# Designs tried in a protein design run: peptides against a protein of PDB entry 5KEZ. Part 18

Target 1, 320 residues: chain A of PDB entry 5KEZ
Amino acid sequence: NVAIYNPFRPWWERYQPVSYKLCTRSGNEDEFRNMVTRCNNVGVRIYVDAVINHMCGNAVSAGTSSTCGSYFNPGSRDFPAVPYSGWDFNDGKCKTGSGDIENYNDATQVRDCRLTGLLDLALEKDYVRSKIAEYMNHLIDIGVAGFRLDASKHMWPGDIKAILDKLHNLNSNWFPAGSKPFIYQEVIDLGGEPIKSSDYFGNGRVTEFKYGAKLGTVIRKWNGEKMSYLKNWGEGWGFVPSDRALVFVDNHDNQRGHGAGGASILTFWDARLYKMAVGFMLAHPYGFTRVMSSYRWPRQFQNGNDVNDWVGPPNNNGVI

## One batch from the design tools (peptide; made by RFdiffusion4, then SolubleMPNN)

Design b1_p9_6_s1 (from b1_p9_6, 3 letters changed)
Fold by OpenDDE base, seed 3:
Structure b1_p9_6_s1 (fold): chain B 320 residues (1-320), chain A 9 residues (1-9)
Amino acid sequence: as target 1 above (320 residues)
Amino acid sequence: GSATRPEYF
């Protein structure tokens, strides 16, 4: 991914890829392979956060300022380490003046335009699908168990399916023969927009952002809500079917702001209430559970916004 | 400049 130095090595640089090389501020490919092997040998499985909707931001300077030293040029859409060129992006397909998503009520914009300036890959092309599949298959062959698909809301479900259809079975050294990768898709659906979580059920599980939002209001006792109202928790509260749900109290994004749940989201900053929410989630049978492991950073609020929401995990001069 | 999405805040 791109190496950002202003601000200094933010967490979000990880979501701006310039290649599919397994070489980041966390380590190189050999170290990753070693970790996966050691984890698998004791029954701990690895699921990769796969960023396949886009490459880096359109405004990032060209050069070799990346975690593996690969050259890239956002301006000309050149990513030779893949390789991608201008033919592999949706620049001509997006109809907005800026090239960015401008209206989230237009599903075509949401999927064909750039997400906050991130160069949008032409996932309709078999070439692009194959390059992504090769990346994911390399990880499968290393021994990962599955994937979180980042920004799935911004990809056409059929394009995702086409990529998934190219994937290998899991590594038979650790998984039963014929096993398929576990897939869950990040889709922010709190209602009110045309893209629905149900559009993606055919590809695997989806994130249920209503879960943390609603649980937060109950645990906080907002609006007179009571724990007894959780009697029909799950589908009874309008959530997706349990067998399609990936549930969580918070994630790295809504932990830092008021979106996808707003102020109701419980985090480690509210330690007592957070433990109650996580404990309830783990005890309740609804959905596939995910527990967040995060870190403390020096929050500084200006005009209602944390100016340090970019701060990444504890590191040694950018190296984790 | 960031990958932070407005819909997440």
Scores: peptide ipSAE 0.044, ipTM 0.808, DockQ to the pose 0.359; fails the geometry check
Fold by OpenDDE base, seed 4:
Structure b1_p9_6_s1 (fold): chain B 320 residues (1-320), chain A 9 residues (1-9)
Amino acid sequence: as target 1 above (320 residues)
Amino acid sequence: GSATRPEYF
């Protein structure tokens, strides 16, 4: 991915890929392979956060400032380490003046235009699908158990399906023969927008962002909400079917006040309430649970926004 | 730019 130095190595640089090389702040491919092996050998499975909707930001300077030194040129849409070129992006397909998503009530914009300036891959193309599948298959062959598909809301479900249909079975050294990768898709659906979580059920599980948002309201005792109302928690609250739900109290985005959930989202900053919410989530059978492991950072609020929301995990001069 | 997403609520 792009190496960002202003601010200094933010967490979000990881979501700006320039190649599919397993060479990042976290280590090289050999180290990753060793980690996957060691984890699998003790029954711990690895699920990769796969960034396949886009490459890096359109405004990032061309060069070799990347975690594996690969050259890239956002201006010309040149990512030779893949390789991608201008033919592999949705620049001509997006109809907005800026090239970015401008209206989230327009499903076509949400899927064909750039997410906050991130160069949008033309996932309708078999070439692009195949390059992504090759990346994911390499990970599967290493021994990962599945994937979180980043920014799934911004990809057409059929394009995702086409990629998933190219995937190998899981590595039989650790998984039963014929096992399929575990797929969960990040789809932000709190209602009110045309893209629905149900659009993606055919591809695997989806993130249920209503879960953390509503649970936060209840635990905080907002709007007269009571714990007794949780007796029909899950589908009874209008959430997706349990077997399609990936649930969580917070994630890296809404922990920082971004994305979905608003002020109701509980985080480790509110330790007591957070423990209550996480405890309830783990005790309740609804959905597949995900527990957040995060870190403290020096928050600095200006006009209600934390100007240090970019701060990444504890590191040694950028190396995690 | 950053990977910051719009508010959906």
Scores: peptide ipSAE 0.042, ipTM 0.804, DockQ to the pose 0.307
Fold by OpenDDE base, seed 5:
Structure b1_p9_6_s1 (fold): chain B 320 residues (1-320), chain A 9 residues (1-9)
Amino acid sequence: as target 1 above (320 residues)
Amino acid sequence: GSATRPEYF
């Protein structure tokens, strides 16, 4: 991914890829392979956060300022380490003035325009699908158990399906022969927008962001909500079917203040309430649960916004 | 430039 220095190595640089090389601040490919092996050997499975909707931001300077030193040129859409070129992006499809998503009520913008400047891959192209599949298959062959598909809301479900159809079976050294990768898709659907979580059920599980939002409200006792109202928690609250739901109290995005669910989201900053929420989540049978492991950062609120919400994990001058 | 998503921040 790109190496961002202003601000200094923010967490979100991870979501600006310039190649599919397993070479980041977390380590190199050999180290990753070693980790996957060690984890699998003790029954811990690895699921990769796969960033396949986009490459880096359009405004990032060309050069070799990346975690693996790979050259890239956002201006010309040149990512030779893949390789991608200008033919592999949706620039011509996006009809907004900025080239970015401007209206989330326009599904075509959401899918075909840039997410906050991130160069949007042309996932309708078999070439692009194949390059992504190669990346994911390499990980599968290493021994990962599946994937979180980042920004799935911004990809056409059919394009995702086309990629998934290219995937290998899981590594038989650790998984039964013929096993398929576990897929969960990040889709923010709190209602009110045209893109629905149900659009993606055919590809695997989806994130249920209503879960954390509503649970936060209940635990906080907002609007007269009571714990007893959780009697029909899950589908009874209008959430997606349990077998399609990936549930969580918070994630790396919405724990930073104004995300999906807003102020209702409980985080480790409110330890007691957070433990109550996580405890409830783990005790309740609805959905596939995900527990957040995060870190503290020096929050600094200005006009209700944390100006340090960019801060990445603990590091020593950029080295993790 | 920030990569902050509108739906997150």
Scores: peptide ipSAE 0.043, ipTM 0.802, DockQ to the pose 0.377; fails the geometry check
Fold by OpenDDE base, seed 2:
Structure b1_p9_6_s1 (fold): chain B 320 residues (1-320), chain A 9 residues (1-9)
Amino acid sequence: as target 1 above (320 residues)
Amino acid sequence: GSATRPEYF
């Protein structure tokens, strides 16, 4: 991914890929392979956060300032380490003036335009699908168990399906022969927008963002809500079917006040309430559960916004 | 610039 130095190595640089090489601040491919092997050998499975909707931001300077040293040029859409060129992006398909998503009530914009300036890959192209599949298959062959598909809301479900159909079975050294990768898709659906979580059920599980948002309001006792109202928690609250749901109290985005959920989201900053919410989630039989492991950072609020929301994990001069 | 998600709430 791109190496950003202003601010100094923010967490979000990880979501701006310039290649599919396994070289990041977390380590190189050999170190990753070693970690996967050691984890699998003790029954801990690895699921990769796969960033396949886009490459880096359109405004990032061209050069070799990346975690694996690969050259890239956002201006010309040149990513030779893949390789991608200008023909592999949705620039011509997006019809907004800015090239960015401007209206989230327009499903076509949401899928075909740039997410906050991130160069949008043309996933309709078999070439692009194959390059992504090769990346994911390499990970499968290393021994990962599945994937979180980042920004799935911004990809056409059929394009995702086409990529998934190219995937290998899991590595038989650790998984039964014929095992398929576990897939869960990040889709933000709180209602009121045209894109629905149900559009993605055919590809795998989907993140249920209503879960953390609604649970937060209950635990915080907003609007007179009570814990007793959680008796029919799950489908009874209008959430997706349990067998399609990936549930969580918070994620890295809404932990920083971004994304879905707003102020209702509980985080480790509210330790007591957070423990209550996580405990309830783990005890209640709904969905596939995900527990957040995060870190503290020096929050600095200005006009209601944390100006240090960019701060990444603890590191040694940029090295994790 | 930063790559943050829009607020949906």
Scores: peptide ipSAE 0.041, ipTM 0.799, DockQ to the pose 0.322

Design b1_p9_6_s2 (from b1_p9_6, 4 letters changed)
Fold by OpenDDE base, seed 5:
Structure b1_p9_6_s2 (fold): chain B 320 residues (1-320), chain A 9 residues (1-9)
Amino acid sequence: as target 1 above (320 residues)
Amino acid sequence: GSATKPVFF
């Protein structure tokens, strides 16, 4: 991914890829392979956060300022380490003035335009699908058990399916022959927008953001809500079917004070309430549960916004 | 002027 120095190595630089090399601040490919092996050997499975909707931001300067030193040129859409070129992006499809998503009520914009400047890959192209599949298959062959598909809301479900159809079976050293990768897709559907989480059920599980949002309001006792109302928690609250749901109290985005769920989201900053929420989630049978492991940062609120919400994990001068 | 990975809404 790109190395961002202003602000200094933010968490979100991880989501601006310039190659599919396993060479980042987390380590190199050998170290990753070693970790996957050690984890698999004790029954801990690895699921990779796969950033396949986009490459880096369009405004990032060309050069080799990346975690593996790979050259890239956002201006010309040149990512030779893949390789991608200008033909592999949706610039010609997006009809907004900025080139960015401007209206989330326009599903075409949401999927064909840039997410806040991130160069949007043309996933309709078999070439692009194949390059992504090669990346994911390399990980599968290493021994990962599946994937979180980042920004799935911004990809056409059929394009995702086409990629998934190219995937290998899981590594038989640790998984039964014929095992398929576990897929869960990040789709924010709190209602009111045209893109629905149900659009993605055919590809795998989806994130249920209503879970954390509603649980937060209940535990915070907002609007007179009571824990007793959770007796029909899950489908009874209008959530997706349990076998399609990945559930969580918070994630790295919404724990930063805004986004899906807003102020209702409980985080480690509210320790007591958070423990209650996580405890309830783990005890309740609805959905596939995900527990957050995060970190503290020096929050500085200005006009209700944390100006330090960019701060990444604890590090030593950029080295984790 | 670099793009950020947004907080998803």
Scores: peptide ipSAE 0.053, ipTM 0.779, DockQ to the pose 0.731
Fold by OpenDDE base, seed 1:
Structure b1_p9_6_s2 (fold): chain B 320 residues (1-320), chain A 9 residues (1-9)
Amino acid sequence: as target 1 above (320 residues)
Amino acid sequence: GSATKPVFF
């Protein structure tokens, strides 16, 4: 991914890829292989957060300022480490003046325009699908069990399906022959927008962001809500079917006040309430559960916003 | 200038 120095190596630089090399501040490919092997050998499976909707921001300077030293040029859409070129992006499809998503009530913009300036890949192209599949298949062959598909809301479900159809079976050294990768898709659907979680059910599970948002409100006792109202928690609250849901109390985005959920989201900063919410989630039989493991950072609120929400995770490997 | 920060919503 791009190496961002202002602010200094933020967490979100990880979501600005310039190659599909397994070479980031988390480690190199050999270290990753070692981790996957050791984890699989004790029954711990690995699911990769796959960023396949886009490459880096359009305003990032060209050069070799990346975690693996790969050259890239956002201005000309050149990513030779893949390789991608200007033919592989949706610049010509997006009809907004800025080239960015401007109206989330326009599904075409949401999927064909840039997410906050991130160069949007033309996933309708078989070439692009194949390059992504090669990346994911490399991970599958290493021994990963599946994927979180980042920014799935911004990809056409059919394009995702086309990529998934190119994937190998899981590595038979650790998984039954013929096993398929476990897929869950990050789709933010709180209602009121044209893109629905149900659009993606055919590809795998979907993140249910209503879960953390509503649970936070209940645990906080906002708006007169009571724990007793959780009796029909799940589908009874209008959530997606249990067998399509991946549920969580918080994620890295809404832990920082971004994305879906707003101030209702419970985090480790609200220790007592957070433990209650996580405990409830693990006890209640709805959806596939995900538990957050995060870190402290020096929060600094200005006008209600944490100006240090960019701070990345602790690093013991030095600066790459 | 500041780098692009992805915000998901």
Scores: peptide ipSAE 0.040, ipTM 0.763, DockQ to the pose 0.737
Fold by OpenDDE base, seed 3:
Structure b1_p9_6_s2 (fold): chain B 320 residues (1-320), chain A 9 residues (1-9)
Amino acid sequence: as target 1 above (320 residues)
Amino acid sequence: GSATKPVFF
């Protein structure tokens, strides 16, 4: 991914890829392979956060300022380490004046235009699908168990399906022969927009952002909410079917006030309430549970916004 | 230089 120095090595640089090389602030490919092996050998499975909707931001300077030193040029859409070129992006397909998503009530914009400037890959192209599949298959062959598909809301479900159809079975050194990768898709659907979580059920599980948002409201006792109202928690609260849901109290975005859920989201900053929410989630049978492991950072609120929401995990001069 | 900060919503 891109190496950002202003601000200094933010967490979100991870979501701006310039190659599919396994060479990042966390280590190189050999170290990753070693970790996957050690984890698998004790029954701990690895699921990769796969950033496949886009490459880096259009405003990032061209050069070799990346975690693996690969050259890239956002201006010319040149990512030779893949390789991608201008033919592999949706610039000509997006019809907005800016090239960015301008109206989230227009599903075509949401899928074909750039998410906050991130160069949008032409996932309709078999070439692009194949390059992504090669990346994911390399990870599968290393021994990962599955994937979180980042920004799935911004990809056409059929394009995702086409990529998934190219995937190998899981590594038989650790998984039964014929095992398929576990897939869950990040889709923010709080209602009111044309793109629905149900559009993605055919590809795997989806994130249920209503879960953390509503649970936060209840635990905080907002709007007169009571714990007893959780009697029909799950589908009874309008959530997706349990067998399609991946649930969580918070994630890296909404713990920073971004994404979905707003101020209701409980985080480790609210330690007591957070423990209550996580405990409830783990005790309740609805959905596939995910527990967040995060870190503290020096929050500084200005005009209601944390100006330090970019701060990444503890590191040594950018190396984790 | 300038860097795009991704925000998902």
Scores: peptide ipSAE 0.050, ipTM 0.778, DockQ to the pose 0.817
Fold by OpenDDE base, seed 4:
Structure b1_p9_6_s2 (fold): chain B 320 residues (1-320), chain A 9 residues (1-9)
Amino acid sequence: as target 1 above (320 residues)
Amino acid sequence: GSATKPVFF
């Protein structure tokens, strides 16, 4: 991915890929293989956050400032380490004046235009699908158990399906023969927009963002809500079917005060309430649970926004 | 555009 130095190595640089090389702030491919092997050998499975909707931001300077030194040129849509070129992006497909998503009530914009300036891959193209599948298959062959698909809301479900259909079975050294990768898709659906979580059920599980948002209001005792109202928690609250749900109290985005759910989201900053919410989530059978492990950073609020929400995990001069 | 994903409330 792109190496960002201003601000200094933010967490979100990971979501600006320039190649599919397994070479980042966390280590190289050999170190990753070693970790996957050691984890698998003790029954701990690895799920990779796969950034496949886009490459890096359109405004990033061309060069070799990347975690593995690969050259890239956002201006010309040149990512030779893949390789991608201008033919592999949706520049001509997006109809907005800016090239960015301007209206989230337009599903076509949401999927065909750039997410906050991130160069949008033309996932309708078999070439692009195959390059992504190759990346994911490499990970599968190493021994990962599955994937979180980042920004799935911004990809057409059929394009995702086409990629998934190209995937190998899991590595038989650790998984039963014929096992398929575990897939869960990040889709923010709190209602009010045309893209629905149900659009993606055919590909795998989907993040249920209503879970953390609603649980937060209950635990906080907002709007007169009571714990007793959780008796029909899950589908009874209008959430997706349990077998399609991946649930969580918070994620890295809304933990920073600007994610789906708003102020209702509970985080470690409110330790007692957070533990109550996480405890309830783990005790309740609804959905597949995900527990957040994070870190403290020096929050600095200006006009209601944390200007330090970019701060990444503890590191040694950028190396984690 | 922004370097971070958009916020949904």
Scores: peptide ipSAE 0.042, ipTM 0.771, DockQ to the pose 0.361

Design b1_p9_6_s3 (from b1_p9_6 with T2S R9F)
Fold by OpenDDE base, seed 2:
Structure b1_p9_6_s3 (fold): chain B 320 residues (1-320), chain A 9 residues (1-9)
Amino acid sequence: as target 1 above (320 residues)
Amino acid sequence: GSATRPVYF
């Protein structure tokens, strides 16, 4: 991914890929392979956060300022380490003036235009699908158990399916022969927009963002909500079917107050309430559960916004 | 929203 120095190595630089090489601040490919092997050998499975909707931001300077040293040029859409070129992006397909998503009520914009300036890959192209599948298959062959598909809302479900159909079975050294990768798709659906979580059920599980939002409201006793109302928690609250749901109290985005539940989201900053929420989630039989492991950072609120929401995990001058 | 990472409201 790109190496960002202003602000200094933010967490979100990881979501701006310039190659599919396994070289990041977390380590190199050999170290990753070693970790996957060690984890699998003790029954701990690895699921990769796969960023396949886009490459880096269109405004990032060209050069070799990346975690694996690969050259890239956002201006010319040149990512030779893949390789991608201008033909592999949706620049000509997006019809907005800015090239970015401008209206989330327009499903075509949401999927064909740039997400906050991130160069949008043309996932309709078999070439692009194959490059992504090659990346994911490499990870499968290493021994990962599945994937979180980042920004799935911004990809056409059929394009995702086309990629998934190219994937290998899981590594038989650790998984039964014929096992398929576990897929869960990040789709933010709180209602009110045309893109629905149900559009993606055919590809795997989806993130249920209503879960953390509503649970936070209940535990905070907002709007007269009571714990007793959680008796029919799950489908009874309008959530997706349990076998399609991946549930969580918070994630890295809404932990930083970036919507998808707003102020109702409980985080480790409110330790007692957060423990109640996580405990309830783990005890209640709905969905596939995900527990957040995060870190503290020096929050600084200005006009209701944390100006330090970019701060990444603890590090020593950029080295993790 | 964020110009560096998807933020949904």
Scores: peptide ipSAE 0.057, ipTM 0.813, DockQ to the pose 0.367
Fold by OpenDDE base, seed 4:
Structure b1_p9_6_s3 (fold): chain B 320 residues (1-320), chain A 9 residues (1-9)
Amino acid sequence: as target 1 above (320 residues)
Amino acid sequence: GSATRPVYF
C-alpha cells in the first residue's frame, strides 16, 4: 500500500493499495506465511481484510513511496505491480462531475464512482476480477480461512460473486477437503439508502452495523431504551438473518468518534459500558461475533472531530 | 480525493 508520511504512517494507509504484494508495515510474505502456519497449527484461523474495490487515492503523488517499494502513478492510473492501467478503472463509467460519489442515494454512483477519491476498479472486467482472484487465491493457498471484503457496498454484488467463483478451496493441510473460504462483506446499511445488506447475502455474511448502533443506545439508556427490550434481539430488531450477520460493538472506523452508528457506538474509551455491550454480544446467539482489539491514542477534538483519528497502532518508526 | 479512508456518517 501507499506509505503516507503526513500524517506519519496513519492506519488508513493500509486501505490504499498499490499492489497485491504481501509486503507491508506488518511484515513480508515469508513472515505472513509463517504466522498463518503457526496459527493454523493451534486452531487459530486467519481472515484477511481484502481491499479489492479500489487502489490508492487519486491525489497521492506518483513514485515508489509504498510499503514494498512498488512504483505507482495515480494520475495515469498506472499500477504496474498488478498490473493495472487506465483501462481497469471506472473513470469513464462514473458520471459525476468530480469523479467521486456525490449522492449516496444513487446506487450507481456508490458503485461506479470513487469512494472519497480512491481510484475505483472496473470490477466488471474479467481481467480485474482475475487479478483480484489471483491475489485472494494466493492467500488461500497460504492457508487463510477467509476474507473480510472491504467496501463491499461500493462493489456490485454480481462482480463480487464473479470473483468469489474463481476462488480455490481452502488449504487441505488444515481444512477439510472442499472447504470454501469464509466470506463477510463490509456493507454499511443503517437504512435510508438504496443499497441494502440483503443485496449481498448471496456472497456471504454481511456486517450488521445496526447491531452496535442499537446496542449502544440501549446500554447508554438513551431514548428510554431498556435491557428488557433485548428479549427479541436480532431479527426481532430488524437486523439481517442471524446466519448472514457478522456482529460487533465497534470497528476501527466508528471507534473514532464518528461514522456508522454515530455517537451511540460504544468503545473502549467508555470501558464499563463497553464491557457490558461486548459481554452481551458474546452471550447472545445472534450472528457471528467479532471482538475489537484496539489501542489508545492522543485524541484531540476540534469542532467535535478528533484530528488525531489517523493515529495507527503502536509501532517502531512506522513498523508494526 | 481524500487521503483518508472514508467513514460513513
Scores: peptide ipSAE 0.057, ipTM 0.807, DockQ to the pose 0.519; fails the geometry check
Fold by OpenDDE base, seed 5:
Structure b1_p9_6_s3 (fold): chain B 320 residues (1-320), chain A 9 residues (1-9)
Amino acid sequence: as target 1 above (320 residues)
Amino acid sequence: GSATRPVYF
C-alpha cells in the first residue's frame, strides 16, 4: 500500500493498495506464511481483509512511496506491480463531476465512482477479476480460511460472484478437501439507501451494522430502550437472517466516533458499557460474531470531531 | 467524513 507521511502513517493507508504483494508494515510474505501456518496448526484460522474495490487515492503522488517499494502512478492509473493500467478503472463509467461518489442514493455512483478519491477498479473486466482472484488464491494456497471483502457495497454483487467463482478450495493441509473460503462482505446498510445487504447474500455473509447501532442505543438506554426489548434480538429487530449476518459491537471505522451508527456505537472508550455489549453479543446466538481488538490513541476533539482519528496502531517511528 | 478511507455517516 501507499506510505502516507502526512499525517504520519495513518491507519487508513492500509486501504490504499498499489500492489497485491504481501509486503506491508505487518511483515513480508514469509512472515505471513509462517503466521498462517502456526495459527492453523493450533486451530486458529486467518481471514484476510481483502481490499479489491480500489487502488490508492487519485491524489497520491506517483513514485515508490509504498510499503514494498513498488512504483505506482495514480495520475496515469499505472500500477505495474499488478499490473493495472488506465483500462482497468471506472473513470469513464463514473458520470459525476468530481469523479467521486456524490450521491449515495444513486447506486451506480456508489459502485462506479471513486470512494473518497480512491481509484475505482473496473471489476466488470475479466482481467481485473482474474488479477484479484490470483491474489486471493495465493492467500488461499498459503492457508487462509477466507476473506473480509472491504467496501463490498461499492462493488456489484455479480462482479464479486465472478471473482469468488475463480477461487481455489482451501489448503488441504488444514482443511477438508473441497472446503470453500469463508466470505463476509462489508456492506453498510442502515436503511434509507438503494443498496441493500440482501443484494449480497448470494456471495456470503454480510456485515450487519444495525447490530452495533441498535445495541449501543439499548445499552446506553437511549430513547427509553430497555434490555428486555432484546428478547427478539436479531431477525425480530429487522436484521438480516442470522446465517447471513456477521455481527460486531464496533469496527475500526465507527469506533472513530462517526459513521455507521454514529454516537450510539459502543467502544473500549466506554469500558463498562462495551463489556456489557460484547458479553451480550457473545452470549446471544444471532449471527457470526466478531470481536474487536483495537488500541488507544490521543483523541483531540474539535467541534465534535476527533482530529486524530487517523492515528494508527502503536508504532516506533512508523515501524510496527 | 473522511476523504481518505470509507467512512459512512
Scores: peptide ipSAE 0.057, ipTM 0.811, DockQ to the pose 0.354
Fold by OpenDDE base, seed 1:
Structure b1_p9_6_s3 (fold): chain B 320 residues (1-320), chain A 9 residues (1-9)
Amino acid sequence: as target 1 above (320 residues)
Amino acid sequence: GSATRPVYF
């Protein structure tokens, strides 16, 4: 991915790929293989956060400032390490003045325009689908069990399916023959927008962001809400079907106090309430549960916003 | 929020 130095190596640089090389501040490919093998040998499975909707930001300077040293040029849409060129992006499809998503009530903008400047891949093209499938199949062959598909809301469900149809079965050294990768898709659907979580049910599970948002409100006793109201928690609260839901109390985005639940989201910063929420989630038989493992950072609030919300995880891997 | 990775509202 792109190496960002201002601010210094933020967490979100990881979501700005310039290649599909397994070479980041988290480690190199050999180290990753080693981890996957050791984990699989003791029954711990690995699911990869796959960033396949886009490449890096359009405003990033061209050069080799990346975690694996690969050259890239956002201005010319040149990513030779893949390779991608100007033919592989949706620049010509997006009809907004800025080239970015401007109206989230327009599904075509949401899927064909850039997500805050991130160069949007033309997933309708078989070439692009194949390059992504090659990346994911490499991971499958290493021994991963499945994927979180980042920014799925911004991809057409049919394009996702086309990619998934190219995927290999899981590695038979650790999984039963014919096993398919576990897929869950990040779709932020809190209602009121044209894109729905149900659009993606055919590809796998989806994130249920209503879960953490509503649970936080209840645990915090906001608006007179009570724990007893959780009697019909799940589908009774308007959530997606249990067999399609991936549920969580917080994620890396909404842990930072804004969006996809806002201030209702409980985090480790509110330790007592957070433990209550996580305990409830693990005890209640709804959805596939995900428990957050995060870190402290030096929060500094200015006008209600944490100016240090960019701070990435602890890292001792130098300047790579 | 992050300018290069938006948070949904």
Scores: peptide ipSAE 0.054, ipTM 0.808, DockQ to the pose 0.349

